# Ledger of designs, part 60: peptides against a protein of PDB entry 2AZE

Target 1, 148 residues: chain A of PDB entry 2AZE
Amino acid sequence: AQECQNLEVERQRRLERIKQKQSQLQELILQQIAFKNLVQRNRHAEQQASRPPPPNSVIHLPFIIVNTSKKTVIDCSISNDKFEYLFNFDNTFEIHDDIEVLKRMGMACGLESGSCSAEDLKMARSLVPKALEPYVTEMAQGTVGGVF
Target 2, 101 residues: chain B of PDB entry 2AZE
Amino acid sequence: GRLEGLTQDLRQLQESEQQLDHLMNICTTQLRLLSEDTDSQRLAYVTCQDLRSIADPAEQMVMVIKAPPETQLQAVDSSENFQISLKSKQGPIDVFLCPEE

## One batch from the design tools (peptide; aimed at target 2 T71 A75 V76)

Design b1_p26_8_s4 (made by RFdiffusion4, then SolubleMPNN; from b1_p26_8, 9 letters changed)
Fold by OpenDDE base, seed 2:
Structure b1_p26_8_s4 (fold): chain B 148 residues (1-148), chain C 101 residues (1-101), chain A 26 residues (1-26)
Amino acid sequence: as target 1 above (148 residues)
Amino acid sequence: as target 2 above (101 residues)
Amino acid sequence: STTTKTYTLVNRYGFYDLPGTITLSK
């Protein structure tokens, strides 16, 4: 009886760990797809233009962005060495990291939201190693997690 | 019995987790390779046009923050105002506005 | 009262990872 109880606890622990790892893997796959897609896009664009973009016109990863209404009043305090910033907002604002920006740009092919067309899925599959393709397909179909 | 069933379940879970770990190792390996590739890192950028596409400057202002790794970001919701605090120990923080089109 | 959420910008594989979009709204 006690042995069965111990095994049940262990079973639940392992199930939760697997769930967490599945979430982590999905995010890592999205990062890989988004990154490779971005690089591919920019490489093609630079080849077509026969030159790289002006250095001050691009923002390299990593970065974060803050967006708010143009009517929002922002007060900014900066330390002398620029090691510390303090922003005060009088209204709603949003903070996004770089991967979120890439997702919204469509760099993850809509895989993150299940809005992946057949063409998007084909692109996504082409940007991952062969071993990850089945998992990408499962993500697109929303069938990830059907392990047991 | 119950014991045999649980034992079998644990074995199946172990196999599933091992497969998952294998896929994660493949994925992280690819990401590490990308992070170490100079040409890829050179091309890992977005443009102001990209940012405008996700946040229309006609309605929204977009501020870009380039901070060193391990920078602390605090979001504070008080009765008086909303705050973002950035504190770096690795170097200066760069903040600039994305111009409207 | 004051609510404070603290995040660390960890550079992992060239990305900064925040726990989703952060929104502060009145």
Scores: peptide ipSAE 0.508, ipTM 0.922, DockQ to the pose 0.915
OpenDDE base, seeds 1, 3, 4, 5: peptide ipSAE 0.494, 0.499, 0.504, 0.506; ipTM 0.920, 0.920, 0.922, 0.922

## One batch from the design tools (peptide; aimed at target 1 E94, target 2 A75 D77)

Design b1_p27_1 (made by RFdiffusion4)
Pose (drawn by RFdiffusion4):
Structure b1_p27_1 (pose): chain A 148 residues (1-148), chain B 101 residues (1-101), chain P 27 residues (1-27)
Amino acid sequence: as target 1 above (148 residues)
Amino acid sequence: as target 2 above (101 residues)
Amino acid sequence: SVDPVEAREERQEQIEEAKEVLEEAKE
């Protein structure tokens, strides 16, 4: 019974590591797909009607987005060297990652929520190495859990 | 008995984790190659029209933050106001708005 | 050198913490 207790806690510890690693693997796959999709969307757009986009109309990764109502008062304070910033808001605001932005743009082909059309899934499968194809299929069905 | 049952479980979980680590290894390698790729980095950008479909600078205000790696972001819910604090240990941080408003 | 994957994960954790603070404030 004593030894069994030690094996059970070890088992539960491993089950926790696998559960965390599955979610990490899924996020990484989405990032890999989203990045590659964004790059190819821009590579193609730069062909159509030549001359690369003006530098001010473009934002390179990595970045963060903050949005609030157009009325919301913001108070900005900046350190000399611009290493430190402080923003005060008199209303609700939202903070979004670039990956989340790319997902909402559909760069991850709806794979973030299994919302893939046949073409979306085909696009997602082609942007990932063959060894990752089964796991992409698992993500497309939502049958990722059960903890293997 | 139960001791063999738990030992067999530990073996399944050991093999499963080795497989997951292998896939993660392939996955992070793909991401490393993308980060080392100059042409991909040059093309890894979003337009103002992109940031629109997720929040357009017509009704809502959009702020873009670009801080070097390892910088800290603190968000605070005061008794009366909200705040975002950015502290970069190395390198300056950049902040700007979107053109359409 | 800085590992871009790990730095991204740290930034995502901070953004998740900031979203949790806003969710609590909405309550």

Design b1_p27_1_s1 (made by RFdiffusion4, then SolubleMPNN; from b1_p27_1, 12 letters changed)
Fold by OpenDDE base, seed 4:
Structure b1_p27_1_s1 (fold): chain B 148 residues (1-148), chain C 101 residues (1-101), chain A 27 residues (1-27)
Amino acid sequence: as target 1 above (148 residues)
Amino acid sequence: as target 2 above (101 residues)
Amino acid sequence: MVDPIEAQQQRLKQIKEARAVLEKAKK
């Protein structure tokens, strides 16, 4: 009885750990896909334009976006070395990191929400090593963990 | 029996975890390769048009924060104001608006 | 080079927490 109890505890622990790792892996995959897809898009665009975009017209990763109403009053306190920033807003705002921006741009092929078309899924698969393709498929189907 | 079943489950879970670890290693390696590829890094950018699609600057201001890795970000909601705190240990933080603004 | 997993965890945590704060504010 005690042995079974111990194993049950361990089972639960492992299940939780696996769940965490699954989430981590999914996010890593999404990052990889989004990044590679972005690079490909930009490469193609630059080739078509026969030149890179003006330096001041693009924002390189990594970055964070903060957006708020134009009417929002923002006060900013900056340390002398610019290592610390404190922003005060008189209204609510939104924060988006670069990965979220890429996802919203469709760079993750809708995989993040399990809303992949056949073409999206094909693209997603093409942007990962072969070993990750089955997992990408599972993500698209919403059945992650089924092969384990 | 119950013990046998649990033992088998644990073995299966161990195998699953090992598979996940392997996949994570592969993924991490890919990300590292991307970070080391200068051409990829050069092309790793979004445009102002991209940002407009996420947050229309006609309606909202878009502030871009370029912060070093491991920068601490905290949001605070108080009865008096809303705050964002940024603390970097790796270098200065740069903040700017989109050029079109 | 920053550990991608560690960096990911940190970003996800901070963004999640920040978003939670903001969502509460929107209510």
Scores: peptide ipSAE 0.263, ipTM 0.894, DockQ to the pose 0.768
OpenDDE base, seeds 1, 2, 3, 5: peptide ipSAE 0.254, 0.256, 0.259, 0.258; ipTM 0.893, 0.893, 0.893, 0.894

Design b1_p27_1_s2 (made by RFdiffusion4, then SolubleMPNN; from b1_p27_1, 12 letters changed)
Fold by OpenDDE base, seed 5:
Structure b1_p27_1_s2 (fold): chain B 148 residues (1-148), chain C 101 residues (1-101), chain A 27 residues (1-27)
Amino acid sequence: as target 1 above (148 residues)
Amino acid sequence: as target 2 above (101 residues)
Amino acid sequence: AVDPIQAAQQRRQQIAEARKVLEEAKK
């Protein structure tokens, strides 16, 4: 009985660890797809324009964005060396990292929500190594979560 | 029996975890390759138009924060204020607004 | 040199924590 109990505890521990790793892997895959898709988009755009965009017109990764109502009053305190910032808002605001921005831009092909069209899925698969393609398919179908 | 079943389950879970580890290694390798590729990094950018597409400055103010790695970001809530604190130890922080188009 | 993958993870964690603070404030 005690042996069985010990194994049950270990089983649960492993299941939890696997679940965590699955989540991490999914996020990494989405990042990879988003990055590569972004690079591809921009490369094509620059080729069409026959030049890169003006330096002051682009924001290179990594970055964070903060958005709030344009009516929100914001006070900002900045250190002399610009190492420290303190923003004070009189209303709620949102914070997003670059990856989330890319997802919302569709750079992850809707894979993040399992809402891929056939074309989106094809694109997503093309942006990952072959070994990851089955997992991408599972993500698109929403069938991730089982044991391999 | 129960013991045999559990033992088998554990072996299967071990194999599954090993597969996950392998896939994660592949993925992290790809990301590192991207980070080390100068051309890819040059092309890893968004525009203010992109940002407007997800948060229209006509309705929302969009502030961009470019901070060095390991910058501490902390939100603080008070009864009257919402605050964001940024503290960098490795260089200056750049903050700017995306203009309305 | 800082690992960019880890740096990204740290940013995500900090943002998640920030959101938590903000959500709790809305209650």
Scores: peptide ipSAE 0.470, ipTM 0.915, DockQ to the pose 0.880
OpenDDE base, seeds 1, 2, 3, 4: peptide ipSAE 0.447, 0.454, 0.435, 0.454; ipTM 0.912, 0.913, 0.911, 0.913

Design b1_p27_1_s3 (made by RFdiffusion4, then SolubleMPNN; from b1_p27_1, 9 letters changed)
Fold by OpenDDE base, seed 2:
Structure b1_p27_1_s3 (fold): chain B 148 residues (1-148), chain C 101 residues (1-101), chain A 27 residues (1-27)
Amino acid sequence: as target 1 above (148 residues)
Amino acid sequence: as target 2 above (101 residues)
Amino acid sequence: MVDPIEARQKRLEQIREARKVLEEAKK
């Protein structure tokens, strides 16, 4: 009886760990797809323009975006070496990482929400190794919640 | 019996986890390949137009933060204000508005 | 040397937590 109880606890622990790893894997896949798709887009765009964009017109990854109303009062304290920043806002603000930006740009092909068209899914699959394709398919269908 | 069933379940879960680990390794490898490819890194950028899809500079102040990988980011809500704290130990943090803003 | 992939995961987590703080403030 006690042995069974111990195993049940272990079972639950393992299930939780697997769930966490599934989430991590999904995020990694989305990152891979988004990055490759972004690079592909930009390569094509530069080829069409026959030149790269002006250096100061682009933001290279990684980055973070902070946005707030233009009416928001912001106080910024910066250390002498610029190693520390403290921003004070008198109103709420939003924070977005670069991956979120890419997702909203469609670089993850809607896979992040399981809202892929047939074309999006095809693109997503083409941007990952063969071993990851089944998982991409599951993500598109919203069925990743299962255990192998 | 119950014990045998649980034991079998644990074995199956172990196999599932091993499969996940394998897939994660594959994915991580791909990401590292991207990070090591100079051409890919050169092309890994967004434009101000792209950022407008997140927050329109016409209505929002858009701040870009370029920080070293290990930088600590914390948000704090106080009764008086909202705060963002950035602390880096490996290099300077660069903060700027979108160039086309 | 910092693993860039691990660093990104950490940043993602930090941003997620920061967002949580802000969302709670809006309630």
Scores: peptide ipSAE 0.399, ipTM 0.898, DockQ to the pose 0.882
OpenDDE base, seeds 1, 3, 4, 5: peptide ipSAE 0.391, 0.377, 0.396, 0.394; ipTM 0.899, 0.896, 0.900, 0.900; seed 4 fails the geometry check

Design b1_p27_1_s4 (made by RFdiffusion4, then SolubleMPNN; from b1_p27_1, 10 letters changed)
Fold by OpenDDE base, seed 2:
Structure b1_p27_1_s4 (fold): chain B 148 residues (1-148), chain C 101 residues (1-101), chain A 27 residues (1-27)
Amino acid sequence: as target 1 above (148 residues)
Amino acid sequence: as target 2 above (101 residues)
Amino acid sequence: MVDPIEAQQKRREQIRKAREVLEEAKK
């Protein structure tokens, strides 16, 4: 009985770890797709414009975005060497990393929400190695994790 | 038997985890290759227009933070306000506002 | 030198924690 209980505990531990890894893998796939899609978009845009954008008009990855109501009062304290910042807000705010921004831009082709058109799915598949294509398909269908 | 069933389950779970690990390794390898590619990094940018498309500056103020990789970010809730603390050990932090059109 | 993927993961975790703080404040 004790032996079986020990194995059941181990089973549950492994199941939880697998669940976590599935989430991590999905995120990695989305990041890869979003990044490659962004690069592709910008390459095409620069070719059409016959020149790169002005250096001060773009924000290179990585970055963080903070947004809040225009009515929010923000106070900022900065160290002399700019190594430390302290922001004070009189209201709530949102923080987003660059990947989340890319997702909202549609760079992940709607795969993050399982809202891929046929063309979106085709694009997503084209931006990953062949070994990942089946998983991309499962993500689009919302069937990830169904094997357990 | 119960013991045999559990043993078999663990073996199957091990195989599943190994498959996931393999796929994750493929992904991480691809991402590292992209990070090492100069041309990809040159093209890895968004515009102010992009930011306006996801957070309307007419309604929202958008602040951009460019910080070294190991920068510590922490939010603090006080009784009177909300705070963001940024601490870098590897270089200066750059903060600027996305302009409104 | 820090692995860029690891740095990204760390940043994501920090943002997650920050969001948790903000959500608790809304209660």
Scores: peptide ipSAE 0.415, ipTM 0.906, DockQ to the pose 0.935
OpenDDE base, seeds 1, 3, 4, 5: peptide ipSAE 0.401, 0.395, 0.413, 0.412; ipTM 0.905, 0.904, 0.907, 0.907; seed 4 fails the geometry check

Design b1_p27_2 (made by RFdiffusion4)
Pose (drawn by RFdiffusion4):
Structure b1_p27_2 (pose): chain A 148 residues (1-148), chain B 101 residues (1-101), chain P 27 residues (1-27)
Amino acid sequence: as target 1 above (148 residues)
Amino acid sequence: as target 2 above (101 residues)
Amino acid sequence: SLANDLEVTVTGSRLVQTSKYSITATS
């Protein structure tokens, strides 16, 4: 019984590591797909009607987004060297990652929620190496859990 | 008995984790290759029209923050106000708005 | 890197953190 207790806690410890690693693997696959999809969308858009986009109308990754109501008062304080910043808000605001932005743009082909059309899924499968194809199929069905 | 049952479980979980690590390894390598790729980096950007479909600078205000790696972001819910604090240990941080308002 | 590498800290109850970099403030 004593030895069995030790094996059980070790089993539960491993089950927790696998569960964390599965979520990490899924997120990484979505990033790989989203990045590659964004790059190919821009590569193609730069063909159509030549001259690359003006530098001010473009934002390179990585970045963060903060949005609040147009009325919301914001107080900005900056350190000399611009290493430190402080923002005060008199209302609710939202903070979004670039990956979250790319997902909402549909760059991950709806795979973040299994919301893929046949073309979306085909696109997602082609942007990932063959070894990751089964796991992409698992993500598309939502049958990722059960903890293998 | 149960001891063999747990030992067999530990073997399944060991093999499953080795497989997951392998796939993660392939996955992070793909991401590393993308980061080392100059043409992909040059093309890894979003337009102002992109940031619109997720929050347009017509009704809502949109702020873009670009801080070097390892910088800290603290968000605070005071008794009376909200705050975002950014502390970069190395390198300056950049902040700007979106053109359409 | 194309991904963000930030240390994110959130305090208070009206701030909802759904992921490492997604924070929604509520009233």

Design b1_p27_2_s1 (made by RFdiffusion4, then SolubleMPNN; from b1_p27_2 with A3L E7Q Y21F S22T T24I)
Fold by OpenDDE base, seed 3:
Structure b1_p27_2_s1 (fold): chain B 148 residues (1-148), chain C 101 residues (1-101), chain A 27 residues (1-27)
Amino acid sequence: as target 1 above (148 residues)
Amino acid sequence: as target 2 above (101 residues)
Amino acid sequence: SLLNDLQVTVTGSRLVQTSKFTIIATS
């Protein structure tokens, strides 16, 4: 009985660890897809335009976005060397990292929410190594969580 | 018996985790390759139009922050206090606004 | 970020202020 109890505790520990790693892998896959898709989009766009965009017209990764109502008053304090910033808002704000922006742009093909069309899924699969394709499929189907 | 069953389950879980680790290694490798590819990094950008699709400057102010690695961000968002503090250790922080279309 | 994550903390810090500006709604 005690032996079984010990093994059951270990089993639960491993299951939780696997669940955590599954979440990490899914995020890594989404990042890879989003990044490659972004690069592909921009490459195509530049080819069509036959020139790169002006340097001041684009924002290179990495970046952070802060958005708030246009009516929000923001007080900003900055250090002399620009190493430190302090922003005070009179209303709520939102913070988004570059990955979140890419996801909302659809660069992850809707895979993050399981909202993939057949074409989206095809694109997503094409942007990952062969070994990851089955996992992408499972993500799209919402069937991630099974034992490998 | 029950003991044998649990033992087998643990072995299966170990194999599953190993497979998971393998996939994660593959994915991490791909991301490193992308980070090391000059052309990919050159093309790794968004436009103001992209940002407007996320938060329209006609209704929302969009501020962009570019900071060096290891920059610390502290945020407070409550009914009593709305604040963001940034502290870089490796270089200057660049902040700019996305213009309204 | 894939390339450079910011470390988000809930602890405050003191700043040396050398300049200050205010962003106000234009409409």
Scores: peptide ipSAE 0.022, ipTM 0.859, DockQ to the pose 0.146
OpenDDE base, seeds 1, 2, 4, 5: peptide ipSAE 0.021, 0.021, 0.021, 0.021; ipTM 0.859, 0.854, 0.853, 0.859; seeds 4, 5 fail the geometry check

Design b1_p27_2_s2 (made by RFdiffusion4, then SolubleMPNN; from b1_p27_2 with A3L E7Q S22T T24I)
Fold by OpenDDE base, seed 2:
Structure b1_p27_2_s2 (fold): chain B 148 residues (1-148), chain C 101 residues (1-101), chain A 27 residues (1-27)
Amino acid sequence: as target 1 above (148 residues)
Amino acid sequence: as target 2 above (101 residues)
Amino acid sequence: SLLNDLQVTVTGSRLVQTSKYTIIATS
């Protein structure tokens, strides 16, 4: 009886860990798809333009962005070596990392919300190794959650 | 019996977790390869136009921060304080604005 | 971030204040 109880506790612990790893894997897949899709987009665009964009017109990963109302007053303090920054705002702001930006750009093909079309799904599948394709399909269907 | 059933379940869960670990390793490896590919890194960029689609500079100021790895970020967004602090240990932090179109 | 992880922390050194009306672009 006690042994069974111990195993049941362990079972629950393992299930929870698996759930966490599933979430991590999904995020990794989204990152891979978004990154590769971005690279493809830009490669195609540069080929069409027959030249790369001006250096100061693009933002290379990694980055974060902060946005706030244009009316927001920002007080910025910077160390001499630029190792430290302090921003004080008089109103609310938003922070977005590069992955979130890519997702909002559609670079993850809507897979992050399970809102991808057949075409989006095809693109997503094409951007991952074969071993990951079944998982991409499950993500698109919203059926991730079972135990492998 | 119950014990045998639980034992079998745990074995199955172990196999499932191993499969997940394998898939995660594949994915992590792909990301590492991408990070090491010069051409991919050259093309890994967004434009101000892309950022405008996220936050329109006509209405919002969009500030871009490029910081070295392991940079520390502290943010407070409350009625009492609106603050962001950054501290890098590996080099200078770059900050610039996305212009209006 | 794909290539850069940030840590949640606070700054502790003295900083040089810039104009509260102007953000100096460093890049």
Scores: peptide ipSAE 0.022, ipTM 0.857, DockQ to the pose 0.143
OpenDDE base, seeds 1, 3, 4, 5: peptide ipSAE 0.024, 0.021, 0.021, 0.021; ipTM 0.860, 0.856, 0.858, 0.860; seeds 1, 5 fail the geometry check

Design b1_p27_2_s4 (made by RFdiffusion4, then SolubleMPNN; from b1_p27_2 with A3L S22T T24I)
Fold by OpenDDE base, seed 4:
Structure b1_p27_2_s4 (fold): chain B 148 residues (1-148), chain C 101 residues (1-101), chain A 27 residues (1-27)
Amino acid sequence: as target 1 above (148 residues)
Amino acid sequence: as target 2 above (101 residues)
Amino acid sequence: SLLNDLEVTVTGSRLVQTSKYTIIATS
């Protein structure tokens, strides 16, 4: 009885650890897909344009964006060395990191929400090593979470 | 019995975790390769058009923050306080606005 | 970010303010 109890505790511990790792892996996969897809898009675009975009017209990763209403007043205090910034808003704002931006751009093919079309799934699969393809499929189906 | 069942479960979970670890290693390796590929880094950018798709400048202003690694971000968004604090450890932070057009 | 992560944390340090700007977006 005590032995069974101990094993049950260990079982639960492992299940939780696996769950955490699953989440981490999913995020890593999404990052990989989004990044590769972005690079692919830009490569194609530059080829079509026969030139790279103007340097001041693009934002390289990493970055974050802050958006707020145009009516929002922002007070920005900057340290002398520009190491520190303080932004005070008079209204609500939103913060998005680059990965979130890429996801919203569709760079993750909708895989992040399990809402990808067949073509999206095909793209997603093509952007990961073969060993990761089954997991991508599971993500698309929303079936990640079971023991595999 | 129950003991046998639990033992079997643990074995299966161990195998699952090992497989998961393997996949994570593969993924991490790929990410490292991407970070080390100069051409990929050159092409790792978004445009203002992309940002407009996320937050339309017709309605929203879009501020871009470029910060060095290990920069700390503190955000407060409440009815009484709307604040973002940035603190870099490795260099200056750049902030600029994305034009609406 | 794949390249560099921005650490989200609670900052208790005081800023040395040498410049202040007010950003007002118009359109």
Scores: peptide ipSAE 0.028, ipTM 0.863, DockQ to the pose 0.152
OpenDDE base, seeds 1, 2, 3, 5: peptide ipSAE 0.023, 0.026, 0.020, 0.024; ipTM 0.861, 0.860, 0.852, 0.858; seeds 3, 5 fail the geometry check

Design b1_p27_3 (made by RFdiffusion4)
Pose (drawn by RFdiffusion4):
Structure b1_p27_3 (pose): chain A 148 residues (1-148), chain B 101 residues (1-101), chain P 27 residues (1-27)
Amino acid sequence: as target 1 above (148 residues)
Amino acid sequence: as target 2 above (101 residues)
Amino acid sequence: SAENQEKMEEYEQKYQMHQERVAAAAA
């Protein structure tokens, strides 16, 4: 009974590591797909009607987004060297990652929620190495859990 | 008995974790190659029209923050106001708006 | 207020994940 208790806590500790690692694997696959999709969208757009985009009309990764109502008062304070910043808001604001932006753009082909058309899935499968294809299929069905 | 049962479980979980680590290893390698790729980095950008479909600078205000790695972001819910604090230990941080308003 | 506090913590956690990813890309 004593030894069984030790094995059970070890089992539960491993079950927790696997559950965390599955979520990490899924996020990484989505990033790999989203990044590669964004790059190929831009590579193609730069062919169509030559001359690369003007530098001010473009934002390179990595970045963060903050949005609030156009009316919301924002108070900005900056340190000399611009290492530190402080923003005060008199209303609700939102903070979004670039990956989240890329997902909302459809760069991850709807795979973030299993919302893939046949073409979306085909696109997602081709942007990932063959060894990751089964796990992409698992993500497309939502049958990722059950903890293997 | 149950001891064998738990031992068999620990073996299944050991093998499963080795497989997950392998896939994660392949996955992070793909991401490393993308980060070491100059042509991909040059093309890894979003337009103002992109940031629109997720929040357009017509009704809502959009702010872009670019801080070097390892910088800290603290968000605060005061008794009366909201705040975002950015502290970069190394390198300056950049902030700007979107053109359409 | 409790919901806003949880939302603020979620923002911090998401930013930490972003920093880990950016730091890994920089390395």

Design b1_p27_3_s1 (made by RFdiffusion4, then SolubleMPNN; from b1_p27_3, 18 letters changed)
Fold by OpenDDE base, seed 4:
Structure b1_p27_3_s1 (fold): chain B 148 residues (1-148), chain C 101 residues (1-101), chain A 27 residues (1-27)
Amino acid sequence: as target 1 above (148 residues)
Amino acid sequence: as target 2 above (101 residues)
Amino acid sequence: MEERKKKMEEFNEKWKKQQELQKFMAE
């Protein structure tokens, strides 16, 4: 029936939207965990050192990193006001935002890849509000993707 | 019947979406709180050692870009074009090389 | 090559979304 067909279309649309929101939520959770974990790490480190690190030895968020072979030739064009940059490379490069860097540092506790140990999971849970803990658990188990 | 089943499914999906929205709001709120906390921002940094774990400056050139919020970015990596374009609206972009060990 | 192109596209998209989020949080 036409009505059923319409509802099926709507169902599919909603499922897709939910899937998108799930991905967005997971990313937000990972960002939160990574950020808080980073702050915690640094706080602890500074306490142990009894001083903050030298200013020129750290890079504050937000940032982007670009890495390439030292043999890569990079041409950079900069506007006078430094509002615009254009980098041209003669070979491949990698680009990473701060979030990705934090993930690779393990700040997201391996939750991003489902490689979360029991200890990592405890840490992850401790860094989110209670309302998010069940979802963190699901992420760790790799069971996210279903409908609630 | 089929119609009733679909209708019920849609209601359930609506509830699921609302739950997701709620959780997302919680996350967003938490992130805002972090951004507003001066101490957290002070401690929100990585070290050169951290970056070396991603790309060792001994083997790779590592460039750091400090871009203001809402900066437009386009990266292209193809045989015909290897390019990064940045355009800020809120202020100047800072670029520097990460020192080696 | 195609894989790298895809990665860059994904990065661009994620970056855009992140900027939108940051904008939202800054409002």
Scores: peptide ipSAE 0.516, ipTM 0.924, DockQ to the pose 0.602
OpenDDE base, seeds 1, 2, 3, 5: peptide ipSAE 0.506, 0.514, 0.513, 0.509; ipTM 0.922, 0.922, 0.922, 0.923

